# Peptides against a protein of PDB entry 3WG5: the designs that were tried, part 16

Target 1, 218 residues: chain A of PDB entry 3WG5
Amino acid sequence: LAKNIVYVAQIKGQITSYTYDQFDRYITIAEQDNAEAIIIELDTPGGRADAMMNIVQRIQQSKIPVIIYVYPPGASAASAGTYIALGSHLIAMAPGTSIGACRPILGYSQNGSIIEAPPKITNYFIAYIKSLAQESGRNATIAEEFITKDLSLTPEEALKYGVIEVVARDINELLKKSNGMKTKIPVNGRYVTLNFTNVEVRYLAPSFKDKLISYITD
Target 2, 218 residues: chain A of PDB entry 3WG5 as posed
Amino acid sequence: LAKNIVYVAQIKGQITSYTYDQFDRYITIAEQDNAEAIIIELDTPGGRADAMMNIVQRIQQSKIPVIIYVYPPGASAASAGTYIALGSHLIAMAPGTSIGACRPILGYSQNGSIIEAPPAITNYFIAYIKSLAQESGRNATIAEEFITKDLSLTPEEALKYGVIEVVARDINELLKKSNGMKTKIPVNGRYVTLNFTNVEVRYLAPSFKDKLISYITD

## One batch from the design tools (peptide; made by RFdiffusion4, then SolubleMPNN)

Design b1_p9_2_s4 (from b1_p9_2, 6 letters changed)
Fold by OpenDDE base, seed 5:
Structure b1_p9_2_s4 (fold): chain B 218 residues (1-218), chain C 218 residues (1-218), chain A 9 residues (1-9)
Amino acid sequence: as target 1 above (218 residues)
Amino acid sequence: as target 1 above (218 residues)
Amino acid sequence: GIEPIRLGA
C-alpha cells in the first residue's frame, strides 16, 4: 500500500518576498509528489503585508493541504504570521508558542514611539483578517481583536477561542491529532479530510537560495 | 589590572515592546558593571516601528557603547533591525548576514499584495533613517535607498558603502577589529574610543521573561 | 526597512 507522504519544512524569520519563494517552493515540491499534506513549521515575528498576502494566496491555490505549525516551542506566528496561519488549511501550535499581535503600524518615530496606521489602513486589515477567519471558519472576533487590541494568544487560548485547530508538541502528535480533520479551507474546491494513517514524513531542507534570503531578509 | 568587561547578549526575532525590555535589561546590566561595551548579537526580521524607535532611544541613552552585531551567519538586521543598527554606537556583521529592506508598508492585501504606505509615511521614515545615518556618520544615501529601493546589502557591501564599521566572523574577531575605533554616536555626550585590550567576555542569557516574550512576540 | 507596517502586530 503506497504510504501517504507528508512533507515538513521550516520557515523562520521575517515574512518577505523571499519567504513567498520558500512557501512556493515547498508547496510545489509537495504538490509534485502528491503529498497528503505539507506541514510548514512557522516561526516568524511578522513582516511585509504584501508578501503575506501573496503567501496566503499561494496557500489557497495549493493542490494539497498546507498546515501551518507554530513550532518549535518559543516560536510565534506573530503579525503577518497570524494572517498566513488564518489563510491556511489547518493551524497547529506547539505548547509555549504564540499567535496574534496583528496591529498594522506605519513604523516607529525618532523617539521610539509607534507611528499609528491611519484608520483607513487599520480598517482595511481588520476587514482582511476577518475575511480570512470567516472563510476558514475561525473566530473572526478574535481575529479583529488581534488588531484592535493587539491581542496575542497562547496555543491553549487560541484553540479554546477557535482560532486554531490543534495543539501538538511535535510532528507525531500533530499528525495524530489532525488525522481525520477536514481542511478549514478548500483544496481544489473541496474540503479535504486529512489521512495521516501509515504516513511517511519527509523533511525539506532550505535551499541555498532560501538560506541566503533568510540572511538578507532576516 | 582590572580587565575590561564586554558583555555579549543575543536578541533574536521580531522587534516588539518585549525586545525593548531585552535591550533595556541587557544594557542596564552592562552599565551597572561599567562594562567597556555590550555587544548585542542581533538576528531580526524586523518588527514594530514604535519599539524600534524606543530601542534606538535606549541605545542613545546608554552609559556604555552598544555594538550591534548581526550574528550568526544567516542572521539579518532587516527592517527595524537596520534602524536599530544605525542608531547604535557601532555596527558589525558576520559574513553571510544581511542588512536593509526598510520600506515601510501598511501591510498585505487579500491577494497577497503589499499595501503601500502613504507617501507621507514613507517620507517620514526616509527622514528618520537619514537622520540616524547622518548622526552616526553613516551613509545617508544608502539609508534612504533601504526604503526607496527596499535595498538589502551584504556585509561587504555595507562596509564598502559606509553603512557599517566591521565585518567579523565571531566575537573575537569583532573585538580585535573594533579595538581603537571611536563610537559612531556619543556615549554620555562624547565619542568613546573602544579599548578591547585584555578583555573579559561575559555572555548574558535571556531571562525567563525574555524567553517567554520571544515565544509570545515571535 | 522599519517595520514593514506589519499587518497585524
Scores: peptide ipSAE 0.109, ipTM 0.442, DockQ to the pose 0.411; fails the geometry check
Fold by OpenDDE base, seed 1:
Structure b1_p9_2_s4 (fold): chain B 218 residues (1-218), chain C 218 residues (1-218), chain A 9 residues (1-9)
Amino acid sequence: as target 1 above (218 residues)
Amino acid sequence: as target 1 above (218 residues)
Amino acid sequence: GIEPIRLGA
């Protein structure tokens, strides 16, 4: 019997147009191989809203389940990362990670102060994040509070509140715990039951471009 | 017998000149009352290096022990926050928090990309963070890796590696666990043994200015 | 003077 292939890739750092390209590339590879799922190990402080929305859309258009895994311990799905997670087919978090802090900002001033978004923009993203939560059957009230209260949660809290689906220490535990779970949003119009029995885990490496940009940003 | 007063204050958000003023105000109040310590509940993604260095200096000049407590769960002492913590008399972290990611950057480009610091600047902060770690008897190798590897740690890892002193769920547990510990750096030239027996906890509120700036940045 | 360096996000 053909092994169920699960891809694992890492996306770390700021959410930008470049990270969109990473998501697109990784998901496309996994789609081409008809993988059971792709797990994206996510560690982000946030980033651009436009890139985030494009990433969410790309995940929603995926032909395979996309699991956002906030990993490793110490990582976060902050701001844009939370939106991306809420837009995904399954959210997992490692112990010692966080999710939330979704308040939109216009940017940072030269003095390092946050430039606040106007209420209209804040309201837009409140509606947006609530929609993501509702569509995925996750806690929309907490999703709103990620913005309105700049709330951040531990994995255990996020699980308790119904924001995430799995707390897992590593890929093996993630696969074990998520086996038999249904995706929180449809894949090609259907909710998929994850099958991680007889799994082959394939790790995707960053492209040379990814490495170069990382190096430039290092 | 006069109760040992311990002040608790919260500093959240970007490290700026304004957060320096908060540290200064809070520490000054606690100094004036000859508090046994002040606990600063810290939740920061980072900020300005200049403000960070000033805060570290202010902590080092404190007449009372300054405990940096990464709190609540989901919080971080990221980047500038790690430096501040390493410059303090005691570091505590709540479960589900993080510390690290100390790589200096020049800022963010308009596209949200990180503008890397030149090697000279990176090397400066490597030396600086190592100095903070060494002076406080904390793990200087890991401190360096907070920059060179952009490492982030869980509380448990940070404790294990000798980066922090306490993992505590709340103020009461923090006081209990840190009771009898010596400060990691001197207070007025002497290492202080913390005495949290018969403690009165006093919470400091943000000033109106603090609230206003928070509101403007909200 | 040290250029204003940002640490973290």
Scores: peptide ipSAE 0.032, ipTM 0.368, DockQ to the pose 0.228; fails the geometry check
Fold by OpenDDE base, seed 2:
Order: structure tokens, then sequence, then C-alpha cells
Structure b1_p9_2_s4 (fold): chain B 218 residues (1-218), chain C 218 residues (1-218), chain A 9 residues (1-9)
């Protein structure tokens, strides 16, 4: 019997292999408890493409809906965060957040300048991000422009353009607005209707290791 | 006046942005003291391509020769480590070490399987590794095969094939054998002859932050 | 393997 439970966890900072471990842990906990969904409060400037792709894959393999919530106000789902969001079952954003700026880079030079990715890599990620958008029924044109124009959107714009599904100020508003929505990608091969009627919200804390890693990477 | 000083530092573990910081710190210290060279004892299974490229660039911008020494016995300069070595001023390996296995991957799936890089990315890194080999006067054919065949070499093979310059059991033997060798890439626009006559060896320790990061990433 | 790409702003 599915427990009327929704998990909420926070992922903040650069997307790395450790971020994958966080996603994996959080989703696994929610899966084990047969949660109605897990909401990941995401605030990231971006990070590693490999970790991002692994996270997307982990989300796609989830036994429960994974909702990416760009939160709190002032947060961003920048770069890798956008891909993760587009790979998820539902995207929400708080007012005053942003999404986009997805141009792949090889990194930063010593002088802090961006080392541009070769066209081959850029083109790969254009195709990849478009595939995520298409698979989720989201705006693939805007997804492409997140790379080609390094576009960033407000929540209102992202909603308007069909990039995201919900603008919400907090978890309660998110639950209210998303209740009855279908996931944008399948869960175990089927699109799931979210049921947030009379749910218990449970917060997952970062592990000690997660805290330590975050402290070091900041 | 160049001090007759050679610095030795250890870099062990995955190549990440933190590894870049380690390289930067170590090389900066050696530069500030006008060291004859810095030897980096490298033991890595690989890591992030972005970090790798940044490290290569940092080495290429070094004001002093950077010698990559695959050490101790049992260590490897695998994947990213090979690129770093090929981008350095001199490569040495201890007996019982390895170099190669440079096939780029997008990461690992949840089941631990390798996610293959698309051909476009693979081809990029083939071109990149060949450029490093060519620029350093090292075997570009073998460098390519590090990717295409996922080739790994022993120190003896690597020396034989012209991938590396020195096989040495320890720092003392390395200094003796490399004395009078020219750097394989320029230092400040010129090839430098290494002078390891009557040098003081100074060991650099990892910072507390480095230790903490290593502890977490292991 | 080398993990290739950073996605950065």
Amino acid sequence: as target 1 above (218 residues)
Amino acid sequence: as target 1 above (218 residues)
Amino acid sequence: GIEPIRLGA
C-alpha cells in the first residue's frame, strides 16, 4: 500500500559524483517507503556533465515520481540543474529563481575565463537536452536555446514557455498545485497521476558525508 | 637566482576540480621559490576531463618544469592521468606502475556499467591526446591507442615506445636519470635543460583541505 | 575513463 508520504530533500551546490550519491540515497529511501513522490529542492550553479547524466538516469529509473523544485527564492537550476530538471517527472520553481544557462564548457582557465567546449560536445548536449525536453513533453526549442543562447528564464517565463509545470512559493503550494498532475515522464513504464491529498511531508537530511562534501566544495 | 631546489608533491586519487587546486598550489609554491623543477608523484585512476584539461593548461603555463612521476609501485596514471602526464615537461614511471586506459566515458550507470562517450566526444579526446603527444614529441600513435584500444602500458613499454622519458625506482634515481634532459615541452617559451646537480629535495604536504577532500572522495 | 564535460555558467 502506497503510504501517503511525500519526501522532501535538499540538494545544493555543484553537481558532482557526490551529488549523484545524494540523489541515489534520497530516491532509494523514498522508493523503499513507497512514497507518493520525492521533492528535491534544488539549488545549483551547475557542475559535471557525467554526474548530471547519471542523476538523470537515476531519476528515470526511479520507482516513484521525482519532483525537482528550484528553491528557495534566489536559487537556480543552472546548467546541469536544468538538465536534471528536464529529466525529472515534474518541475516546479519558486518565485525569484532561475533556470537555464546550459552551455557546456570544458572548464575555466586559470584566469577565470571559460574554456569553450568544442562544437562536437556542444552539439551532443544540444541533442541530449532536446531529447530530455521531447521525452518529457517540454519545450525543446527553449531547451536548445538554453545552450545556444545561454538563455536563462524566470519561473513565469519557464511556465509560459512550457519548460516547467508549476510555480509555487513553498512546499504546501507545490503540493496543492501539482495534485492531480500527471508525471511528464513515466514511472515504471506509466505516467502517474500525483496524489497529494492528505499527505505527510517528511524531510530527509543530508548525511554527515554529504555535509562534509558540501562544506569542502563550497 | 634559481635555487637548486626540487619540490616533490603527491597527488593521489580521482582527478577533480580539487585536484586542479592542488596542482595550482604546488606549482605556484615551486614557481615562487624559483625551483629547478617540481616532481608530482601521481597515482590516479582517472577522473574529470574538465579538471584534466585545466591541469594540463596549468602545467603548460608553469614557470618551472613539471615532472609527472607515476609513483609508487602499484600506482597508475590511468585515463586523465595519462593526459596530464602527456601534457607535462617530463614523464617518469616507477617499476610496477601503469599508464594508459584513456577511453573517455560519460560515466557509470547505476549498475556500474560504463556509459560510453559518443563518437564525437571520443574523437575530440583522440585529437586532444594526439596533440599533447605531438607537442611533447611523444608517441602519438600509442597515445591514440590509449583511447581506441584502451591500451595500458608498463613503464618499460612506455619508455620503449617513446611515451615517457624515464623509468626510475625512486626520486633519487629519477633526479640522476633526468639530469641534463631537456623538457619535452617549453617552459616560458623555451625548452629547459634540467639541472639536478646538487639539488635540495623539498616535499610539499597536502593542505588540510586537500586531506579532507581526499578522505571524502575515497 | 575520463569524464569529459563540465556544464557550467
Scores: peptide ipSAE 0.113, ipTM 0.601, DockQ to the pose 0.801; fails the geometry check
Fold by OpenDDE base, seed 3:
Structure b1_p9_2_s4 (fold): chain B 218 residues (1-218), chain C 218 residues (1-218), chain A 9 residues (1-9)
Amino acid sequence: as target 1 above (218 residues)
Amino acid sequence: as target 1 above (218 residues)
Amino acid sequence: GIEPIRLGA
């Protein structure tokens, strides 16, 4: 019986335009192989808003389900990472991870203090993050509070509040728990029921380019 | 006689993943209208390498010619902007603009000093920028020197050395001078001869999103 | 943290 393939790839570090390239490459590979899904192990402190928005759009354009998995323990989907997660077909978190802290900032001053975004910018991102939550049937109030309160949640809290769908210790548990779940956003215009009953897991390694950019951004 | 449309849009500021969105949006609009070309008025001090590479790829995937125009006087296509220009179908510069200064940096230290990129990274970008120049039939030696010497050129020098194709004071002069030129890279697999004999110029305004991101990055 | 490779500025 032809095993359905599930791809797993890792994206770590700041969200940048290179991170977009990583997402694009990984998703494209999985699409070309007609994978059942791709799982992206995500660990990010945040990054650029523009890159984030492009990544979200790329995920939403995917021909296959894209699962964001905040992994390993100690990892976070902070700031831009939260938006990406909320834009995906399914969110999972490992124990000991975090999600949230989505307040937009203009940057850091010379003294290292955060330069606050003007209200217009903050309000834009409030509207944006709420739209992602609403479109995916996730908690829009908490999504807003990720910005307004700079809220960070544990996986247990995030699950409880309906921000995420799965708490899983590893890929095998993730596959087990997410089997039979519907995607929270459409794939090719349809909500897809995930089938992980007979799957082959394939890991995608970062390309040389991916390694180079990761090296530059770290 | 149905006038061929030439779109003109402005991209100003740091090259980021949002800048990618701007390019993508503008090019997509022009593609949808089967424009003769799109002219991007570019003024950038540089930005992120990953965003730059994605922008280059988006330009190369365009169904219509994408002309990079370093404009207005005082503007620059610095660093990432140079790569983008070299990846485009035609480069123009206004008098009083500059191009070059492409040395990759890791960032700035706490004291504001530039953190040099390691040799492996520098060499990667040397190979990359040379490939862009070679593929477009532009001066690959100067392209390398944009990095190795951190060279910046005037429009007159850039034209002289075969880095760019046109020096023009405004859009009308650009259209006049570039009329009948072949694109320096293919459009849909073919080198296209630009036809600006009977064109309607349409300006694309930045979206609200574009304005917001520009505001954040400035 | 490795700042993203900035080209220019």
Scores: peptide ipSAE 0.029, ipTM 0.366, DockQ to the pose 0.276; fails the geometry check

Design b1_p9_3_s1 (from b1_p9_3, 6 letters changed)
Fold by OpenDDE base, seed 3:
Structure b1_p9_3_s1 (fold): chain B 218 residues (1-218), chain C 218 residues (1-218), chain A 9 residues (1-9)
Amino acid sequence: as target 1 above (218 residues)
Amino acid sequence: as target 1 above (218 residues)
Amino acid sequence: GIEPIRVGA
């Protein structure tokens, strides 16, 4: 029986235009091979709002389910990472990871202090993050609090509050627990039931370009 | 005879994720109405690379021709704006506008001096901008010099050097001059000949959201 | 840290 393919790729570091290229490349490969899903192992402190919004859009346009997996232990889906997760078909977190801290900032002042975003910007992102939560059937109140309270949650709390769908220690446990789940947003206009009963896991390596970009972002 | 619709919209200010939303919204509206083309009046000092790259991709995925028009006089397609223009189906400039100055920067230091990008980043953007120029049949040497020399050009120079396709004082002159031109990149996999002989011009206003974002970027 | 690569602003 031809095994369904599940791709796994890693995205680490700040969310930038280069991060978009990584998402696009990885999802495109998985689409071309008609994968059952792609799992993106995400570890990010945040980054640029523009890149984030484009990544969300790319995920939503995917012909296959895109699962965001906050991994490994110690990783975070902070700020921009939370938006990306909330825009995805399924969110998983490993124990010892975090999600949240979504308050927009304009940048850092000369003294290193955060320059807060004007109320208008903050309110825009509140509306945006709530939209992502609502569209995916996730907790919009907590999504708002990720901004208004700069809230960060553990995997257990995030699951409890209906922010995420899975807590898993590794890819095998993730596949096991998410098998038979429906995507939280449509794929090709339809909510898809994930089938991980007979799958081949394939890891995608960063391209040379992806590696160069990571060196620049570090 | 049913007039072909040409949409005109304005995008002004820094290129950010919000600017992507504007492009996406405007192009989507024009696509839905099967417009002959959309003209984006662009005035930007530049902005974020990630937003820029996403905008370029959105333009390239458009089901209709996207014309970038550097307008009004005094406007610029600086930095990120140049990339966007080079990624479009046709570039026009009004007299008294500018294009170029594409050197990537990491940001500004505490003293306000530009932090130059490492060679790796600069080289990436050189390759990227040359790719955009080559794919669109535009001057790749000048595209490189927009970075290496931080070159800025007048409309007349840009036209002369094969960076842009049209110099026009207003929308009517733009339509007149671009009528019968082929797009510099494909639309739906085919190079399209623009037909502006019997068109209705429709202006798209910024959404309330777009206005809020512009206030934040100013 | 990847400061937002500003292209030209």
Scores: peptide ipSAE 0.041, ipTM 0.384, DockQ to the pose 0.302; fails the geometry check
Fold by OpenDDE base, seed 1:
Structure b1_p9_3_s1 (fold): chain B 218 residues (1-218), chain C 218 residues (1-218), chain A 9 residues (1-9)
Amino acid sequence: as target 1 above (218 residues)
Amino acid sequence: as target 1 above (218 residues)
Amino acid sequence: GIEPIRVGA
């Protein structure tokens, strides 16, 4: 019996247009192979809102389930990462990771202070993040508080409050725990029951260009 | 009356030998000016243990109070950052930040999986992190759990459990809240009462070299 | 130019 393929790829660092290209590439590869799912190991402090929104859209348009896995321990799905996670088919977090802190900002001043976004922008992202949570059946109140209170949660808190679906230490535990779960949003208009029985895990490597940029951005 | 000077500098990214040089430079500048304190805005996922230990030592040898401020919202003092914080004279966190996830690792495999440290190394860092917590009068049990359970905490949790001293949104609130607090470890053998009355805040910029490396590592 | 809205850092 042909093994179900699950792809795993890492996306680390600031969310930019380049990050969008990475998501697109990885998801496309997994789509082409008719993978059961792709797991994106995400570690980000945030980034650009435009890129984030594009990534969310790309995930929502995926022909396969996209699992956002905040990994490894010490990683975060902060800010833009939270939006991306909330837009995904399943969220998992490793112990020792965090999610939240979604307040939009205009940027950082030269002294490193945050330049606050005007209320109109903040309200836009409140509506947006709540929509993502609602569409995925996740906690929209907490999603709002990720902005209004700049809230960050541990995996256990996030699970308890219904922000995420799984806490897992590694890919194997993730596959085990998420096996039989339904996606939180549709895949091509249908909720998919994840089947991780007899899976082959395939790791996707960054492109050479991806590696070069990581050296520049790390 | 001469204003008390408080320096503020940012350290972001992976903890490396370069990060040590940044800490040393910033603290040295503040020492030379006999600053009341230096606030280091810290945002790190972790890094090298050797560099971390050197940074802790440099902080402990400081002639002035060194305040680690996990900032901005979305930032973390993960792994090495937690050790650094626990070795400092005061820890503050902004809302939406995290601390913890201190499990030592040997590195990451090519597939992105964590290579676990052998028990001997883990035990070494357990002892080390507990010592930092104990010396600073912070919660040594939680410090241990940062390793043994790969625990991460929100600012509110960290404050509640006695891991940190202040939750503050910005530098002004930090100065206000920490005014009159005693350092958690000695400065030149004496616990210092922080005096942030009539302070001048001076921001330290990264060196040109620091900027270039950030472009490489971001 | 309007600095790109960043959501977080």
Scores: peptide ipSAE 0.126, ipTM 0.375, DockQ to the pose 0.221
Fold by OpenDDE base, seed 5:
Formats: sequence, structure tokens, C-alpha cells
Structure b1_p9_3_s1 (fold): chain B 218 residues (1-218), chain C 218 residues (1-218), chain A 9 residues (1-9)
Amino acid sequence: as target 1 above (218 residues)
Amino acid sequence: as target 1 above (218 residues)
Amino acid sequence: GIEPIRVGA
């Protein structure tokens, strides 16, 4: 019986243009194989807004469901990672992970202090993150508070407040819990019901380029 | 049966003199073919005020309706993009997009900080954006607040406040929803009722020059 | 220049 394929890939570190390339590559591979879904194991402290927005667009343009999985325990979808998650078809978190802290900044001073973004920029991202939440039927009030209060949530809180859809310890539990769930945004204009019955899990490794860039930028 | 033609083109990135050339080319092609309308899929973080004002004028001088469509999901009509939209015959936004943040700036410092525009310049653009809103029968109070509060809105908010006319997920939904709507500004001195019944959609590709500029400026 | 707005590092 033809097994539905689920791809799993890891994205770790700062969100940059190279991270966009990783997302694009992973999703493209899964699209080409008509996978049931791709699960992206995400662990990021944040990164560049431009890259983040491009990644969100790439996810939303995917021909297959893209599941963001904040994993492993101890990982975070901080800042840019939260936006990416909110732009995805389904969000899962492992116990012991976090999401939020979305306040835009201009950068860090030499002493490590945050250089505040001007109100113009902050308001732009408030509107943006609220739109992502509304688009996906997730809690827009909390999404705003990720910026205005620099809020961070546990998986349990995020689930309770309707920010995420699944808390799962591993890929198998994720597949089990998300089986039969509808995507929170459309795939090719349609809300898809995930079918994770009788699936084959395929892991995608980082490319040589991905490894090299990660080595240089981290 | 002679299908009415609707042209669709994409404009992405910073608003510059080259962006004006893109608008001009796209509109000219659609005018030459007596299209029912042209839809410009717009995704911009902003850009130059001079280029923006020229683009607004070019739109207002169009022989056919120019519809600004903030697309795809995750896109924005930020800063200059908002002015352009407010100067157009119809504004649509996809879910997950944003509009606003129109506060004029002189530029960015080396540290990425915004260099504030002097009050004289700010007041000029307040008057300008209010005039665009009034001219198009859109919310002039909100238009002013795009500057004075550096406000950004979701599609739902923008629709609710009478800033935009349509929220649509794709071109087909846009055509469906905007069918029978009157343009918010005149076309050749007349408010036109859009007829999107039995239309052929024609996509305009970027020119080689457009692609080259995008490559250099990104 | 498009200032790379960093969303929190």
C-alpha cells in the first residue's frame, strides 16, 4: 500500500538569507515527492526580518502542508521563529520549548544592549504578526503581546491560548496528534486534513552548503 | 465571445525610479490592449518619495482601472506602497498582508536608526496622503494616522475602516469580489464599474531590465 | 539602505 511520505528537516540557528534557502530547498524536495507534509524542526533565537518575511511567504506558497515543530526540548521559536510558526500550516512544540519575544529591534550595541526599533517599525510588525495570527485563526491578541509585552510562552500556555495546535514529545507523537487536523492556512487554496496514517518518515539532511554557512555564521 | 482582458503584474521591492518604469510599462501594455483593468500585485517595504509621487500620478493618468493588490500573504504595502494604493482605482489585500507605516524619513543612519524628517516635510506628506484619501473617498483620518501614529493595519482593519475595498486570497477571488465595484477615482474623468465577467487573465512578466535591477537591489 | 530590521537576537 503506497505509504504517504512525511519529510522531516531541521533548521537551527539565526534566521538569515541562508535560512531561507534551507526552507526553500526542504519544501521543494517535499513538494516534488508529493509528500503528505513536511515537518520543520525549528530551533532559532531569531534573526533578520527580511529573511523571516521571505520564509513566511515561501511556507504560505507551499504546495504541501508545512508543519513547524519547535524541537528538541530546550529549543525556542523566538522572535523571527514565532512569525515563521504563525505563518505555517500547523505549529507543534515539544515540552520544554518556548515561543514569543517578537519585539523588533535595530540590533545590539557593543555592550550587548538592545537598540530599540522606532515606533514606526514596531507598529509595522504588530500589524504583520496580527495578520499572521488572524490568517491562521490563531490568537491575535497574544500575537500582539509577543511584541508589546515581549511575551514568551511555554507550549502549554501557547496551546491553551490558541497560539499553537500540538504539544508533542517526538515526531511519532506529533504525527499521532496532528493526524486528522486541518491546516490552519490553505494549501493551494484549500484547508487540508492531514493524513498521517501509514506514513513513511524521511529525514532531510543539511546540504554541504548549509553546513558550511552554519559553521561560518554561528 | 470576446473576453475582456485583465492584466496581472507583480511589483516587488523598494520603490525607486526603476519601479516607476515598471508601473509605466505594465499600465501602458494594458492600455494598449484596452484591458478591463490591470491588477498590480504589490509587495513593498517603501522607498523614495519622488518615485512614489510619480507612480501615483501615472496611475491616476491611466486610461484603464489600476487595481493595487497587496499580495501574496506576507506581503506589505508599507510606506510608499500605502500612498500608491491610496492613489489607485481599487485596493485589495490578501490575508496576512499589511498596509501603513507612512511616516516620512530622511533615511537610515549607519547604525540602522531612522533619521527623522523635519516637521515641514512631515506636514507636507500629511497633507498629501489626506488628499489621496479624500480624492478616493477613503478614510482620511486613518490616512493621517499612517503618518502621525505610524499606524499599520491588517486587511480586515483596513477594510473595516474604509481604507481598502477588497480582501481576497487570490486573483480569482479578487476578480469575483471586485466585479461590479466602481473605481474609487475616475478613469478618463469617469467612475468606472468593473466588469470581471468572462475575463481572460494575462500575466505580464518582468522585463530583462526589471530582473536585472531586482537582482542588483536585493 | 533597507535597514535589516532584526526581530530580536
Scores: peptide ipSAE 0.046, ipTM 0.346, DockQ to the pose 0.259; fails the geometry check
Fold by OpenDDE base, seed 2:
Structure b1_p9_3_s1 (fold): chain B 218 residues (1-218), chain C 218 residues (1-218), chain A 9 residues (1-9)
Amino acid sequence: as target 1 above (218 residues)
Amino acid sequence: as target 1 above (218 residues)
Amino acid sequence: GIEPIRVGA
C-alpha cells in the first residue's frame, strides 16, 4: 500500500555524473518507501548531456512520480535542467525562477567563449528535447525554441505556453495545486493521479559525498 | 632565456572540467618558468568531450611544448586521452600501456549499457580526431579507426603506425629519446626542437583541490 | 570511452 508520504530533495549546481547518483539515490529511497511522489527542488545552470540523459532515463524508469520543482526563487532549470524537467512526471516552478536556454555547446574556450556544438549535435538535441515535450504533452515548439532561440521563460510564461504544469511559491502550495493532477508521462506504463491529501512530507538530505562534491564544484 | 628545466606532472582519472584546470595550472607554471617542456604523465579511461576539447585547445595554445606520456605501465590514454595525446606536441608511451578506444558515447544507462552517440556526433568526432592527426602529422587512418573500430594499440603498434613518437620506460629514457625531436605541432607558430641536454626535472604535485576531486571521483 | 557533450551555457 502506498504510504501517504512525499519526499522532497534538493539538487543544486551543475549536472554531472554525481548529479545522476543523487537522483538515483533519492528516487530509490522514495521508491523503496512506496512514496506517493518525490519532489526534486532543482536549481541548475546546466551541465553535461550524458548525465542529463541518464537522469531523464532514470526518471522515466521511476516506480513513483518524480516532480521537478524549480526552487527557490532565483533558481533556474537552465539547459540540462530544462531537459530533466521535460522528462519528468510533473514540472513546477516558483515565482522568480527561470527555465530554458538549452543551446548545446561543446564547452567553453579558455577565454570563456562558447565553443559551439556542430549543427549535427544541435539537431540531435532539438530532436531529443522535442521528443521529451511530445511524450509529456508539453509544448514542443517552445522546447525547440529553448535551443534555436536560446529562449528562457518565466514560470508564468512557461505555464501559459504549456511547458510546465504548476506555479507554486512553496512545497505546500505545490502539493495543493498538484493534488489530483495526472502525471504528464507514465509511471510503470500508466498515467498516475497524484494524491497529496494528508501526506507526510519527508526531506532527504544530501549525503556527505554529495556535499563534498558540491563544495568542490562550486 | 629558456631554463634547462622540464616539468613533469601527473594527470590520472576521468577527463573532466577539473582535469582542464589541472592541465591549465601545470602548463601555466611551466610557461611562467620558461621550461623547455612539460611532460604530462597521463592515465585516463576517458571522460567528457567538452573538457577534452578544452584541454586540446589549452595544449595548442601553450607557450611551451607539452609532451603526453602514457605512464606508468598499466596506464591508458583511452578515449578522451587519445584525443589529448593527438593534440599534443609529442606523444610517448611506456611499455604495457594502451591508446585508443575513442568511440563517442552519450554515456551509460543505469544498467551500465552504453548509450550510443548519434551518427552525427560520431561523425563529428571522426572529423575532429582526423584533424588532430593530420595537424600533427600522425596517422589519420588509425585515428579514425580508434572510433570506427574502437581500436586500441600497444605502444609498439602505435609507434609503428605513426600514431606516437616515443616508446620509453621512464622519464629518463623519454628525455634521452626525445632530445632533438621536433614538436609535431607548432609552439607559438613554429615547430620547436626539444633540447633535453642537462635538464633539471621538476615534478609538479596535484593541488589539495586536485587531490580532493580525485578522491571523490574515484 | 565516455565523451559526453555539454548541454547549455
Scores: peptide ipSAE 0.109, ipTM 0.646, DockQ to the pose 0.752; fails the geometry check

